Peptides against a protein of PDB entry 5H65. Designs and how they scored, part 168

Target 1, 294 residues: chain A of PDB entry 5H65
Amino acid sequence: QYLERTPLCAILKQKAPQQYRIRAKLRSYKPRRLFQSVKLHCPKCHLLQEVPHEGDLDIIFQDGATKTPDVKLQNTSLYDSKIWTTKNQKGRKVAVHFVKNNGILPLSNECLLLIEGGTLSEICKLSNKFNSVIPVRSGHEDLELLDLSAPFLIQGTIHHYGCKQCSSLRSIQNLNSLVDKTSWIPSSVAEALGIVPLQYVFVMTFTLDDGTGVLEAYLMDSDKFFQIPASEVLMDDDLQKSVDMIMDMFCPPGIKIDAYPWLECFIKSYNVTNGTDNQICYQIFDTTVAEDVI

## One batch from the design tools (peptide; made by RFdiffusion4, then SolubleMPNN)

Design b2_p20_6_s1 (from b2_p20_6 with L2E E5K E12K E15Q S20E)
Fold by OpenDDE base, seed 2:
Structure b2_p20_6_s1 (fold): chain B 294 residues (1-294), chain A 20 residues (1-20)
Amino acid sequence: as target 1 above (294 residues)
Amino acid sequence: SENEKRFEEYTKIVQEILEE
């Protein structure tokens, strides 16, 4: 899509909705800390949620560990199971179910684990040895997802979350609907289990200044703006540094705005009604800045 | 069987993690 450049002063006088191409300097941005800018977004209800912290997950998994695995749910056509009793003071019971492909366990890098009573640490370690891990609990007749407040799928270092509002959870046996039980694509797993997957997004507010005017633009982007996936940035120090470098490049600390580089981007205007007040807001879209960094 | 072999191998991996 080709748009001619429009000065901010002209944009500020126009009615919404419209799309613009602009060239402006990033005067400032919020939030300043990267971890505060990463959110979870539902593509259906559009709710923004915070990414759970490690402490939050610990509590959820601790609570899950208070439940005893149902021995009747062990060893189905879908999975082979084993139960361990930990040698700690409480004697925690942990059940691990190894999902089979066509009645045979696949290779470890292809194998999905279902775990009852595991800690976050254990689950993370397991996700590094196997394809992926789903925290589960024993339901009445089948294994069920433990809690949508925790990841429904941990694959490598990526935690996949589902929307509590939009999801209609189905039991674990619905994984049988997947013809291929080796790749474990998150979207496929979510579909089988009735989960609406949340999307990791960068959420920021940019103050843009082109010398003719100043406006605030909202950024909600998953992987295009920085050319870095929001889903991976929290678990990768190098990616975090890269994002920080990009932001520092466009908004360098300790120098005047006159020395800032120009940012070319697309913005769209839209109307927002808050009570009796009608406000025009702006959102950045279809913009990549990483090409200038490489 | 191949399944049994893998099961034993995988359970060993899990056990090692649980013992850490």
Scores: peptide ipSAE 0.759, ipTM 0.981, DockQ to the pose 0.864
Fold by OpenDDE base, seed 1:
Structure b2_p20_6_s1 (fold): chain B 294 residues (1-294), chain A 20 residues (1-20)
Amino acid sequence: as target 1 above (294 residues)
Amino acid sequence: SENEKRFEEYTKIVQEILEE
């Protein structure tokens, strides 16, 4: 798309909504720490929530481990099961269900595990040995997803989360609806289980200055702005470094703003009403800044 | 059977992880 460049001073005088192309310097941004800028966003209710920390997940899985796997739910047409008793002082029961494809266990890199009573560490290790892992619990008549506060699917290093508000959970046997039980596409798994998957997004506020005016612009983006997936950045040191490098490039510490590089981007204005206050806000859109950095 | 073989293999993998 093409828009004429508009100075910030002119934009600040105009009514919303409008779209602009701007050239400005990034005076500052928030949050400064990358982990704080990555959020989970629901595409339906649009709620933003924090990505759970390791400690949060530990608690959830510890709680899950207090429940005993139901032996009656073992070994169905969908999965083969085994139960372990740990040898630690807790002596917790761990059940692992290996999901079959057409009645036969697939290769490990194609196999989905359903796990009851596992720790975060164990689950993560399993996700590295198998295709993916779903934390589950024994329901009344079937296995059920453990908790939407935890990932509904762990695939490699990626944790997939669902929206508590918008999801209507279905039992694990609904995975039978998937014809191919080897690829385990997160969206397909979510659909089968009645989960509205959350999206990882970068959420930042940029203070932009082009010498004519200063404007704050909101950024909510999953993978376009940095050309780095928000879903992967938290678990990849190299990607984190890349994002940091990009931000340092545009907003270098200890340097005067006059020496900052120019940032070209698109912003859109929109009206926000908060009580009696009516203000115009700005959001960055259709902008990629990382082409020369990555 | 192939299924039994894989089951044994996979359970061993899990066993090792749980013992760590």
Scores: peptide ipSAE 0.759, ipTM 0.981, DockQ to the pose 0.867
Fold by OpenDDE base, seed 5:
Parts: sequence; C-alpha cells; structure tokens
Structure b2_p20_6_s1 (fold): chain B 294 residues (1-294), chain A 20 residues (1-20)
Amino acid sequence: as target 1 above (294 residues)
Amino acid sequence: SENEKRFEEYTKIVQEILEE
C-alpha cells in the first residue's frame, strides 16, 4: 500500500499502467466554475452526463402538466389520491398520490408522494414537507415514472437521476415489493422501478507542477477528495463556498506559483488509444485534501 | 380513522402549496 514519492519528471518517462505518490503544486485546473465540474456518472455504462438545469426541468414538468390524470388510476391499495384544478389561466390538473404503509398513511416525514402535473417549484416545496416526491404520469394500466431526464426521486434538496440507457422502467405498483414504505432509500426505490441510479461526481483536470515537470491529472470523485458529496454541493451555498476555498488555497489567484502550497496525492497512469495513436493519461485516486484544510 | 385524518391534513398541505 505504501508508495515512495516519485518526481513528475520520472513519471513522465515511464510506461503505463502504474501507480504513484506525488508532491506537486496545483498550477491550474479546469473547469474553473464549480457547477461545470459536477456531472452525473452511470456505474454500468460509464457515460458522463450533464446535470439538468432548472430551465430544462421546467420544460419537462410543463410538458407533463399538459397530460390529464387518469381517474381510473386513483386510490389503489398502494396510495390515496386527490386531484386539483389550478385557478390560473392555464387550468392545470394536478394529481397527488400519497403512498400508504400497510394500508395506512405514514407520518409526513415518512410519506412518499407521487405527483402528476406539478411544477418544479411545487415539487421542491412538497419535498420539504414530506419524505420524498416522485414525478409520475398516467400510463395505460398504472402510474409510470414521468421522464428519466428529470429526477425519479426528490428527497429533501437532493435530486436523484437514473440512466436512460441502462434502466428498464417498471410501473409504480412495483413499489409494493418494498416491505418498508417509510424510509424510501433511493437505491431501493430505483431497484423496485428498474432504474439504474446515476452518481454525482466532481470531474476536473489538474495541471500539476513539482519543479521537475508538468503533468495533467484527471479527477473523477464523488465525495472523497473534498470530503463533500457532489450530490449536495449544487443545492448548498455553504458547501460550494467550502470547495471554492479549498481550490483557492491550493491555487490562489493573483499570486505566483512559488507561493502555492504543496499538494500530496496519488495518481495512476493508464493508456488511451485514439485511432493508431497511444497516449498515457493520469488520474487522481484515493486522495483527500480536505483533512489538511478543514 | 387515523388514515382519514392524515389524508385531510396532507391534502391541506398540498392545497396551500398549489395556491402559492
């Protein structure tokens, strides 16, 4: 497990794959904006996706609101339902289904809502009053997930997304397979509905310089590097500030690199083939920087 | 029943949000 420190000039001369321990300064990094560095990663197909913007979600939910809830799908053994007609000029029909546990509605902080025709704002407000919210639509014979381009589950301030490529969606009645209908663990919900959940990750490229050489290293990490979950950072200003502070500490603006602190980390080299060309790339792994800063 | 009471309570919460 122990690796001796290796200078970058030596690493740059070696073949891949190998693992290294390094000590270097963070000359620069990209992207510079934090929101651009947070991506969604599929653990199965490994596709990286952008986190949908609020405007994208607004469009999806607006389209969903053009559909009429099917009255035949109201009030099953799984949930109790009510339909509203909004008083605004659009006259949206909104259906909310309250999921029961053993035939009885649980406490609000334990209750899952299924919603048809809701706006993003309404859904977010509901997620703060109840345990979780799933945007749904009326299918042919059952309620179905609205769209995997939107969150399949909103719990508190966390938006959970699924992979369109790897998921095989099942109807809402499959939630019956869950023995406990009060905790609503995202992975359990995903499994019941045939969803492969996406993972929030920080994706960055670091330019590292130890005075002997310069090396670009790739960072893809969920919660270890900053000791901050990528899943929470977009919705929490304090967490965003913390990440920014860490990056500013290692790469302070307006001063020369000679004054930068040293960063110790692990990197691994790997081969990438682009046609007939072979390139060696580097990735940061098993590294935490926040412990030294916080 | 307990279920009916909670249903009325929860629908009221939703109603308030939809009216905003």
Scores: peptide ipSAE 0.758, ipTM 0.981, DockQ to the pose 0.844
Fold by OpenDDE base, seed 3:
Structure b2_p20_6_s1 (fold): chain B 294 residues (1-294), chain A 20 residues (1-20)
Amino acid sequence: as target 1 above (294 residues)
Amino acid sequence: SENEKRFEEYTKIVQEILEE
């Protein structure tokens, strides 16, 4: 994908769609806060969603905890179950189902937990002791995913979300289709449960200036641009600092633009119709920023 | 059995977390 560099002034005069290689300075970007830049994207319907806040999840799990686990759904061929009644919180019922592999519980780091009535804190702690956790509820005939507004899978510190619009949820017993019940690959879990997994993406708007012209370019990228996964950045302070450093490098506060480093990237133009107005927009693609001054 | 042993171990882990 070799393209010759094109000045922004020339690009601004051309019709879309086209692809360009550019060299420009990052005059400004939005949003300024990293947290606001991380979104969930559906690869199927292309809907962008906000990453749920801890408070949002607390509410969902609190609501889930108001439901009583169905004793008839305990201890299937797929999982071994135990129910706890908490001493606090009015005797909250918590059911944990330990998923077996070939009829035997795997090692803890290989074991998937299905949990009813757990708090976010408890679920997170469990995800650190076991391979992964799925928040579930008792359905009519089987365990079901609790809510797609919450993670369908928590693995380590990563919360995996599904698209409400595109997913057609299947019951938990569909996990039986997975031959290997030890690795718990998120995509495999999603497929088994009829979930279209959402992708963490960085969503930003860059104002680019090469001295010949200025244009705004849209960035939607999962892990290429920063070489940092959007899925991990919210849970890792070091990764957050790294992204901040990169952005500060290209767009340092309190410094004149003349001193900004040059950013080399690929952009594509495309047409957008907004009512009666036709607009050409630009998107950054296939670009990895260097940590060094270009 | 190995399964029972692990079940007891895992439930203990969960118990500890729920008591925190």
Scores: peptide ipSAE 0.759, ipTM 0.981, DockQ to the pose 0.933

Design b2_p20_6_s2 (from b2_p20_6, 7 letters changed)
Fold by OpenDDE base, seed 3:
Structure b2_p20_6_s2 (fold): chain B 294 residues (1-294), chain A 20 residues (1-20)
Amino acid sequence: as target 1 above (294 residues)
Amino acid sequence: SENEKRFKEYSKIVEEILNE
């Protein structure tokens, strides 16, 4: 995959599609806010979605809490159940289903919880005490995933989302297809439930300048570019700082571009048709940035 | 049984969280 370096001026004159190795300065980038740069991407339909805000999730879980757990769906071969009535003014009903492994509850760090009527705060706390949590609701004949607008799986501090368009949801009993009910691999859970998992990605537009020309390159990457998972960055202050440091290094505020470090990366060109307009666009690929000046 | 023991233990954990 070795490519010789090509100046931007030469690239700008060439037809797409092609791949290039470049050395350029990062003149600017968008969006400037890290949170805005993290999106959810469907690998199937390629739709980009915003990561839901806490407020959005609160609403979803509040709505879920208005539904009454079906007592007929409690205590199956898959899970042991208990229902609580909160002591708040509304008397919220919360059902928690502890998923068993081979008929026996596993260790807490291996145990998946299915929860009806839980708040975001409660779910997050539970996910820290147990392996993972799935927000669910009582369906007609089985428990079902609550809403794909919310995480289908919360594991630790990571919220796993599914694509509404591409997913064909199956009932919770389909988790029985998983031989090992202790590890709860997100992809396996998704497959069992008919979910197409969304991928966290960094989405940015870089303006690159090598002195011969200027071009905009699109970045969509999950964990290679920064060597930081997009799935974890929003929940980890240290990781956020790291990304910020990297971006500040390549595009330092208040400093002239002449002093910017050089960024070495791979870009590919591709054609985009918008009505009668045909334009060539560029995307960064297979690139890991170094924290050292090159 | 071990299952019952864990169920009680886990239920207690959940209860504590729900009452926070």
Scores: peptide ipSAE 0.764, ipTM 0.982, DockQ to the pose 0.860
Fold by OpenDDE base, seed 5:
Structure b2_p20_6_s2 (fold): chain B 294 residues (1-294), chain A 20 residues (1-20)
Amino acid sequence: as target 1 above (294 residues)
Amino acid sequence: SENEKRFKEYSKIVEEILNE
């Protein structure tokens, strides 16, 4: 399991697949902006998706607000409901369903809200007052998830997304299968509703140079490389600053590469076929850089 | 009941947010 250090010039001459331990300088990286490096990854179909922008979500929730909540779906054994009409010029109908635990509403920090017709801003504010929020719509016989293009669960400041390709959505009443209706673990909610949850990942391309050769390595990592969860970084300024500091440390602006610190990491080579063309690519794995910075 | 009390309390919280 122990790998000796291999110079990049030697690696570039070898066939794939192989694993290497390297020591190199980070000449450059792409994308330069952190927000562009955070993606959503499906663990089943392996599709990479962009994290929806606020503007995209606004559109989805605006469209949802054009639908009228079905009065027949209010107040079930699972939840207690109330409907509001906003006082603004639009006069939106907003339905909020408070999910009960064993027939009784739990504490606010344990309570899940189902919301019809809410805006992104309202939903985010609600998620700070309650345990979590699920955007829903009135189906034919039950409440249903609004849209997988939007979060299926907002818990605190974290937006949880599901894969459209791999998910087979079930109605809200399937939350009854959860014995504990107070903790609202995202994976459990996803399972109950037939959702394959997407994973936040950092996706970056590193150009590595050890003086013997130059190699491009791909990074796809959720929380190990920076020791920072990709799921939290977009909503936390301090975490963003931390990642930026790490990248600036390894690739400092305004100075020559000779002064860059050395990066130690593991890379694996693999073959990629594009038609008749075969190329060898490299991916960083099992590497943590934060421990070296602290 | 405890349920009714919480429902009223939570409804007030929602109402405040919707009126912002």
Scores: peptide ipSAE 0.764, ipTM 0.982, DockQ to the pose 0.839
Fold by OpenDDE base, seed 2:
Structure b2_p20_6_s2 (fold): chain B 294 residues (1-294), chain A 20 residues (1-20)
Amino acid sequence: as target 1 above (294 residues)
Amino acid sequence: SENEKRFKEYSKIVEEILNE
């Protein structure tokens, strides 16, 4: 889309909603830590929530490990099962269910594992040896997803989360509805299990200054702004370094703002009502900055 | 069978991970 460039001083005087093209310097941004800027966003209820920390997941999986797998739920038409007892002091029971495709186990890189009683470390290791892993528990009549506070699907290094508010969970046998049980597309898995998948997003507040005025603009973006997916950045050191380099380029520490590069972007204004108070806020949209670093 | 072969192979992989 095309918009004529508008100075910030003019924008600050106008009513919302409107769209603008601007050229400004990034005076500052928050949060400063990358891991704090990555959130989970529900596309339906629009709730923003924190990405669970490893410690949070450890607790969930430790709790899950206290449950005993139901032997009656082993070995169905959907999966072949095996139960292990660990050699630790507690003798933890771990059940792994290998999902079959048309009655036959697929190749390891195509195979989905359902796991009861696994630790985060074990699950992550398994996700590197197999296609994907779903943490589950024994329900009354079927296996069920363990907890929406934990990933419903771990595929490679990617943790897929679901919205607790919008999801209506279905039992694991609903995976039978998937004709192809080798690719395990996260959206398809989510649909089969009644999960509304959350989206990883970068959430930041930029303070923009073009010399005529200063305004704060909100950034919520999944993969366009940095040309780096928010879903992968937390698990990839190189991607983290790339984002850091981009931010350092636009907002270099220890340097005066006069020497900062110009940022060209689109912003939209919108009204926010808090009681009787009407505020105009700004959001960055349809903007890519990664090309400026290369 | 191919299924049995894979099951044994996969079980071995899991067992190795659980014993680490």
Scores: peptide ipSAE 0.763, ipTM 0.982, DockQ to the pose 0.860
Fold by OpenDDE base, seed 1:
Structure b2_p20_6_s2 (fold): chain B 294 residues (1-294), chain A 20 residues (1-20)
Amino acid sequence: as target 1 above (294 residues)
Amino acid sequence: SENEKRFKEYSKIVEEILNE
């Protein structure tokens, strides 16, 4: 796309909606902490949610561990099961169901585990040894997803979440609809289980200044702006450092704005109505800044 | 069988993790 560069002072006088190409300095941004900038977004209802903290997940899985696995739900055509009693003082019952492909367990890196009663730590360790893990519980007639407040799928270091509002959960046997039970694509798993998957997004507000005017622009982006997936950044120190470096480059601490680098980006204006008040807001789009750091 | 072999192997992995 091609747009002529427009000064901010001119943009601020124009009606919405419009698209602009701008060159401005990043005076400031919020939130300042990266972990606060990563949210979960529903593509259907557009609700933004916080990524659950480790402590929150610990509680959920602890609660799940208080339930006893139903022996009647063990060993189906879909999975082979085993139950352990932990050696700790609590003596938790942990059931693990190994999902089969065409009646045979696949390779470990292809195998999906369904787990009842596991801790977050155990689940994370298992997700590193197997393809993926789904926390489940024993329902009345079938295994069911444990809780949408927790990941419905843990694959490697990635936690996949679903929207509570938009999802209509189905029992675990619906995984039978997947022809290939070796490549566990999160979207396919979600579809089979009636889950609307949430998307990891960076959510930030930029204050932009080109010397002619100042405006705030909203950023909601999954992987384009930083060329770093929001879904991976929380679990990767190097990626976190990269994002921090990018932000520090455009908005260096302890330095006057006159020395800031110029940021070229696209913004679009849109109208927001709050009662009788009409406001024009701005959103960054189709912009990548990661190349400026390399 | 191959299935039994893998089941035993995977069970061992799980057991080790649960006993940590």
Scores: peptide ipSAE 0.764, ipTM 0.982, DockQ to the pose 0.858

Design b2_p20_6_s3 (from b2_p20_6 with L2E E8K T11E E15S S20E)
Fold by OpenDDE base, seed 1:
Structure b2_p20_6_s3 (fold): chain B 294 residues (1-294), chain A 20 residues (1-20)
Amino acid sequence: as target 1 above (294 residues)
Amino acid sequence: SENEERFKEYEEIVSEILEE
């Protein structure tokens, strides 16, 4: 993995693809706001998507609550069910299905809930009391995932999303294929339900300057660069602060670039063709910077 | 039964959340 350090001026003159080790200053980066840098990436189709905002989820769950739970789908071998009628003016029906393990309800921290008609707030609260929650709806013959625009699995504070393009959804009873119905590993749940899980990634563009030249490098990383999971950062203030501190360290506001610290990283060049235009782009890889903050 | 008891417990938890 050893590469000799190459000045940017030399890199800018070379053909792609190549790999380089560089030492440069972070002149600038985009986007500036952390929440804008966190995206969802499909490992299959490679589409990048925005992480849904709370408002987006509210709408989805409100729409879901307009449907009435089918009483015929209650209490199967997979789950025990109860339906509530809320006391608010809307009087919506909420069905909660408690998934059993070997015919018996597991402990709360091991129990998966399937919920119909719940609000985002309620679902989040439930996810803190139980292992995980899947928003569902009543299908014709079985419960089905509510909407891939919403999380297919909420586990603690983590929202797991699936790719609409690549997923071929299966009904909830397919969870029966899971031998262990206590751990609820997101990938296993996804597989059972025919979901291609999306990955949280940091997506940023760095402008790097080593005094000999300037180039832009693309960053797409889940947890290596900051040593902070992109999947957790949006729900953890401390992690957000850490990322901000790292970026401020390398690109401190209010001072001249001459005073910036040096960033050592690996970049790879690649060719991009857009119509008649052929350009060389750069991507950061195999780089961790968090150690410099500790 | 153990299952029934646990179910009742879980119902209470959910009820509290839904009544908030």
Scores: peptide ipSAE 0.727, ipTM 0.975, DockQ to the pose 0.881
Fold by OpenDDE base, seed 2:
Structure b2_p20_6_s3 (fold): chain B 294 residues (1-294), chain A 20 residues (1-20)
Amino acid sequence: as target 1 above (294 residues)
Amino acid sequence: SENEERFKEYEEIVSEILEE
């Protein structure tokens, strides 16, 4: 879709909704901290929520560890199980269930673990040795997902979260519906367990200035704008540095705006009603800036 | 069996992590 460039002064006078191509300088942006800009977005209810902090997860997993694994739920057609008693003072019980593929354990890089009573540290370590890990608890008749406040799937360094509002959780045995129990695609796992997966997104507000006018535009993007996945940035220092470099390039500190590079992007206007007040807002869409940096 | 051998291997991996 080709759009001609429109000056901001003209855009500011027009009614919404409309789409525009603009060329402007990034005067400022918020939030300034990258970790504050990464959110979780539900594609169904559109709720934005914070990515849980390590401390939050620790609490959840500690609470989970207070519950004893049900011996009756060990070793099903779906998984082989082992229970460990830790040698620490508390002697917590940890149950690990290794999910089988057609009755046989797959290779470690293909194997999904279900874990009861594990710590965040242990889970993370396990996710580096196996394909993925699901924190679970013993339900009445089956294993169940531990808590949607924690990741429902840890795959490598990626934490996959589900929407509490939109999800209708199903028991672990529903993983049997997956024909392929080796790849463990997050969306497939989510579907099997009745989870609406949340999407990592960059959420920022840009103040744009092209010399004719100033406009605030909202950015909500998962991987296109920076050409960096929001899902990976929090766990990768190099990616964080890359994003910071991009932002510093467009909005260099200590430099006058006249020297800022031009940013070309697409924005769309839309109406927002707050009581009796009608406001026109703007959102950045279909824009990639990384091509100019790489 | 192959499954038994693999299970033992995985147990060892988990044990090492839990004992750290």
Scores: peptide ipSAE 0.727, ipTM 0.975, DockQ to the pose 0.885
Fold by OpenDDE base, seed 3:
Structure b2_p20_6_s3 (fold): chain B 294 residues (1-294), chain A 20 residues (1-20)
Amino acid sequence: as target 1 above (294 residues)
Amino acid sequence: SENEERFKEYEEIVSEILEE
């Protein structure tokens, strides 16, 4: 796509919706903290949610651990099971189900675990030893996903979440529909379980100034703008540092705006109705920031 | 069997984690 550059002063006078190519300085942005800018977005209902904190997950998994695994649900054609009793004062029951591929357990790096009663720490450790982990609970007739408030799939260091509003959960045995039970593609797992997966997105508001005018532009992007996946940034210090460096480059603290680099990006205008008020808003789209001064 | 052997191996891995 090609668009001629349009000064902000001209854009501010035009009706929406329209698309523009702009060159402006990033006067300021919000939120200032990276962790506050990472959200979960539903592609279906478009709800934005906060990424659960460790403390939130701890509570969910603690609650899950209060439930007793149903022994009748162990050792199906889909998985081999074992129940552990922890040696702590409470004697917590932990059930782990190892998902088989064609009736045989795959290699550890290919194996999906279903876990009942595990702590966040244990689940995370397991996800580093096996392909992935799904927190589950014993349902009436089958294992079921524990809670959509927690990840439905933990793969490596990535927590995959589902939309509570849009998902219609199906029991674990629906994983049988997956021909390949070794790759465990998150979208495939989600589909099998009736989950609408949420997308990690960077959500920011940029105040842009090109000397002719000032406007606020909304950024909601998963991996294009920074060329860094929002899904990975919270769990990787280097990626966090990279994003911070990029933002500091475009909006350096303690420096006058005259010295700021120019940012080239695409923005689209759109109408927003709030009661009796009609407002034109702007969103950044199809933009990748350069690491060098423009 | 191969499956039983892997199961035992995986049990050990899980046990180690749960005992930490």
Scores: peptide ipSAE 0.727, ipTM 0.975, DockQ to the pose 0.879
Fold by OpenDDE base, seed 5:
Structure b2_p20_6_s3 (fold): chain B 294 residues (1-294), chain A 20 residues (1-20)
Amino acid sequence: as target 1 above (294 residues)
Amino acid sequence: SENEERFKEYEEIVSEILEE
């Protein structure tokens, strides 16, 4: 459990894999912009994906709006439905399905909406009035998830994404398997629909310098390092400011590195092979910096 | 019924959003 502090110069000479406790200054980090450091990680296939931009989502939902809701799929035991025709020149058909609990619509803060033909803006507004929203489309026999390139669940300001590679999508009626149709836990929804949920992670490369040596360490963390969830940071200005303040504290602009604060952290070394070339890489783990700033 | 009343309420909420 306990590791003695090891200077970077010593670490750089050792074989991998090993774990170390270090004290170093953050000389620099990449990427510099916070939004570029937030990625989606699959816990099954371990692929990293970019978080879709609003523009990407707009395209997906615009395409979805070109499809006509199937009137035969309205009003099942699972949900009550209504179709709207927008008054704009395009005259979009928007179908909203209100999911029931034991045959009765729950309170708005407990109610899940399934939506066909909605825009991102409309969906986001709806997610603030109801528990959550799932973008869907009319399938052959049932409603289906619209597209895994878009969120499978929007709850409040949180967009939940699924892995295209690892997911085997099931139709919406599989939500019937959920005993509790009021809380709409993202993992439960994902399981019912055959979705492997992606995890938001901070992905950064730190250049660490303790005066004896310099090494680059990789950071992949969901909520421990900053004590801020990566899933919430993109939609919360205050959280973004907090992360920026932390990074500015450890790597202040316009100041020489001699004046930088010391960062205490754990790193692990590991081998990476590229053909015949073997490289030792480093990753930060089990480290929290927020406690040092507060 | 309770369900019908709640449905009408929710329709109104959605309508307001779609009309914006």
Scores: peptide ipSAE 0.726, ipTM 0.975, DockQ to the pose 0.887

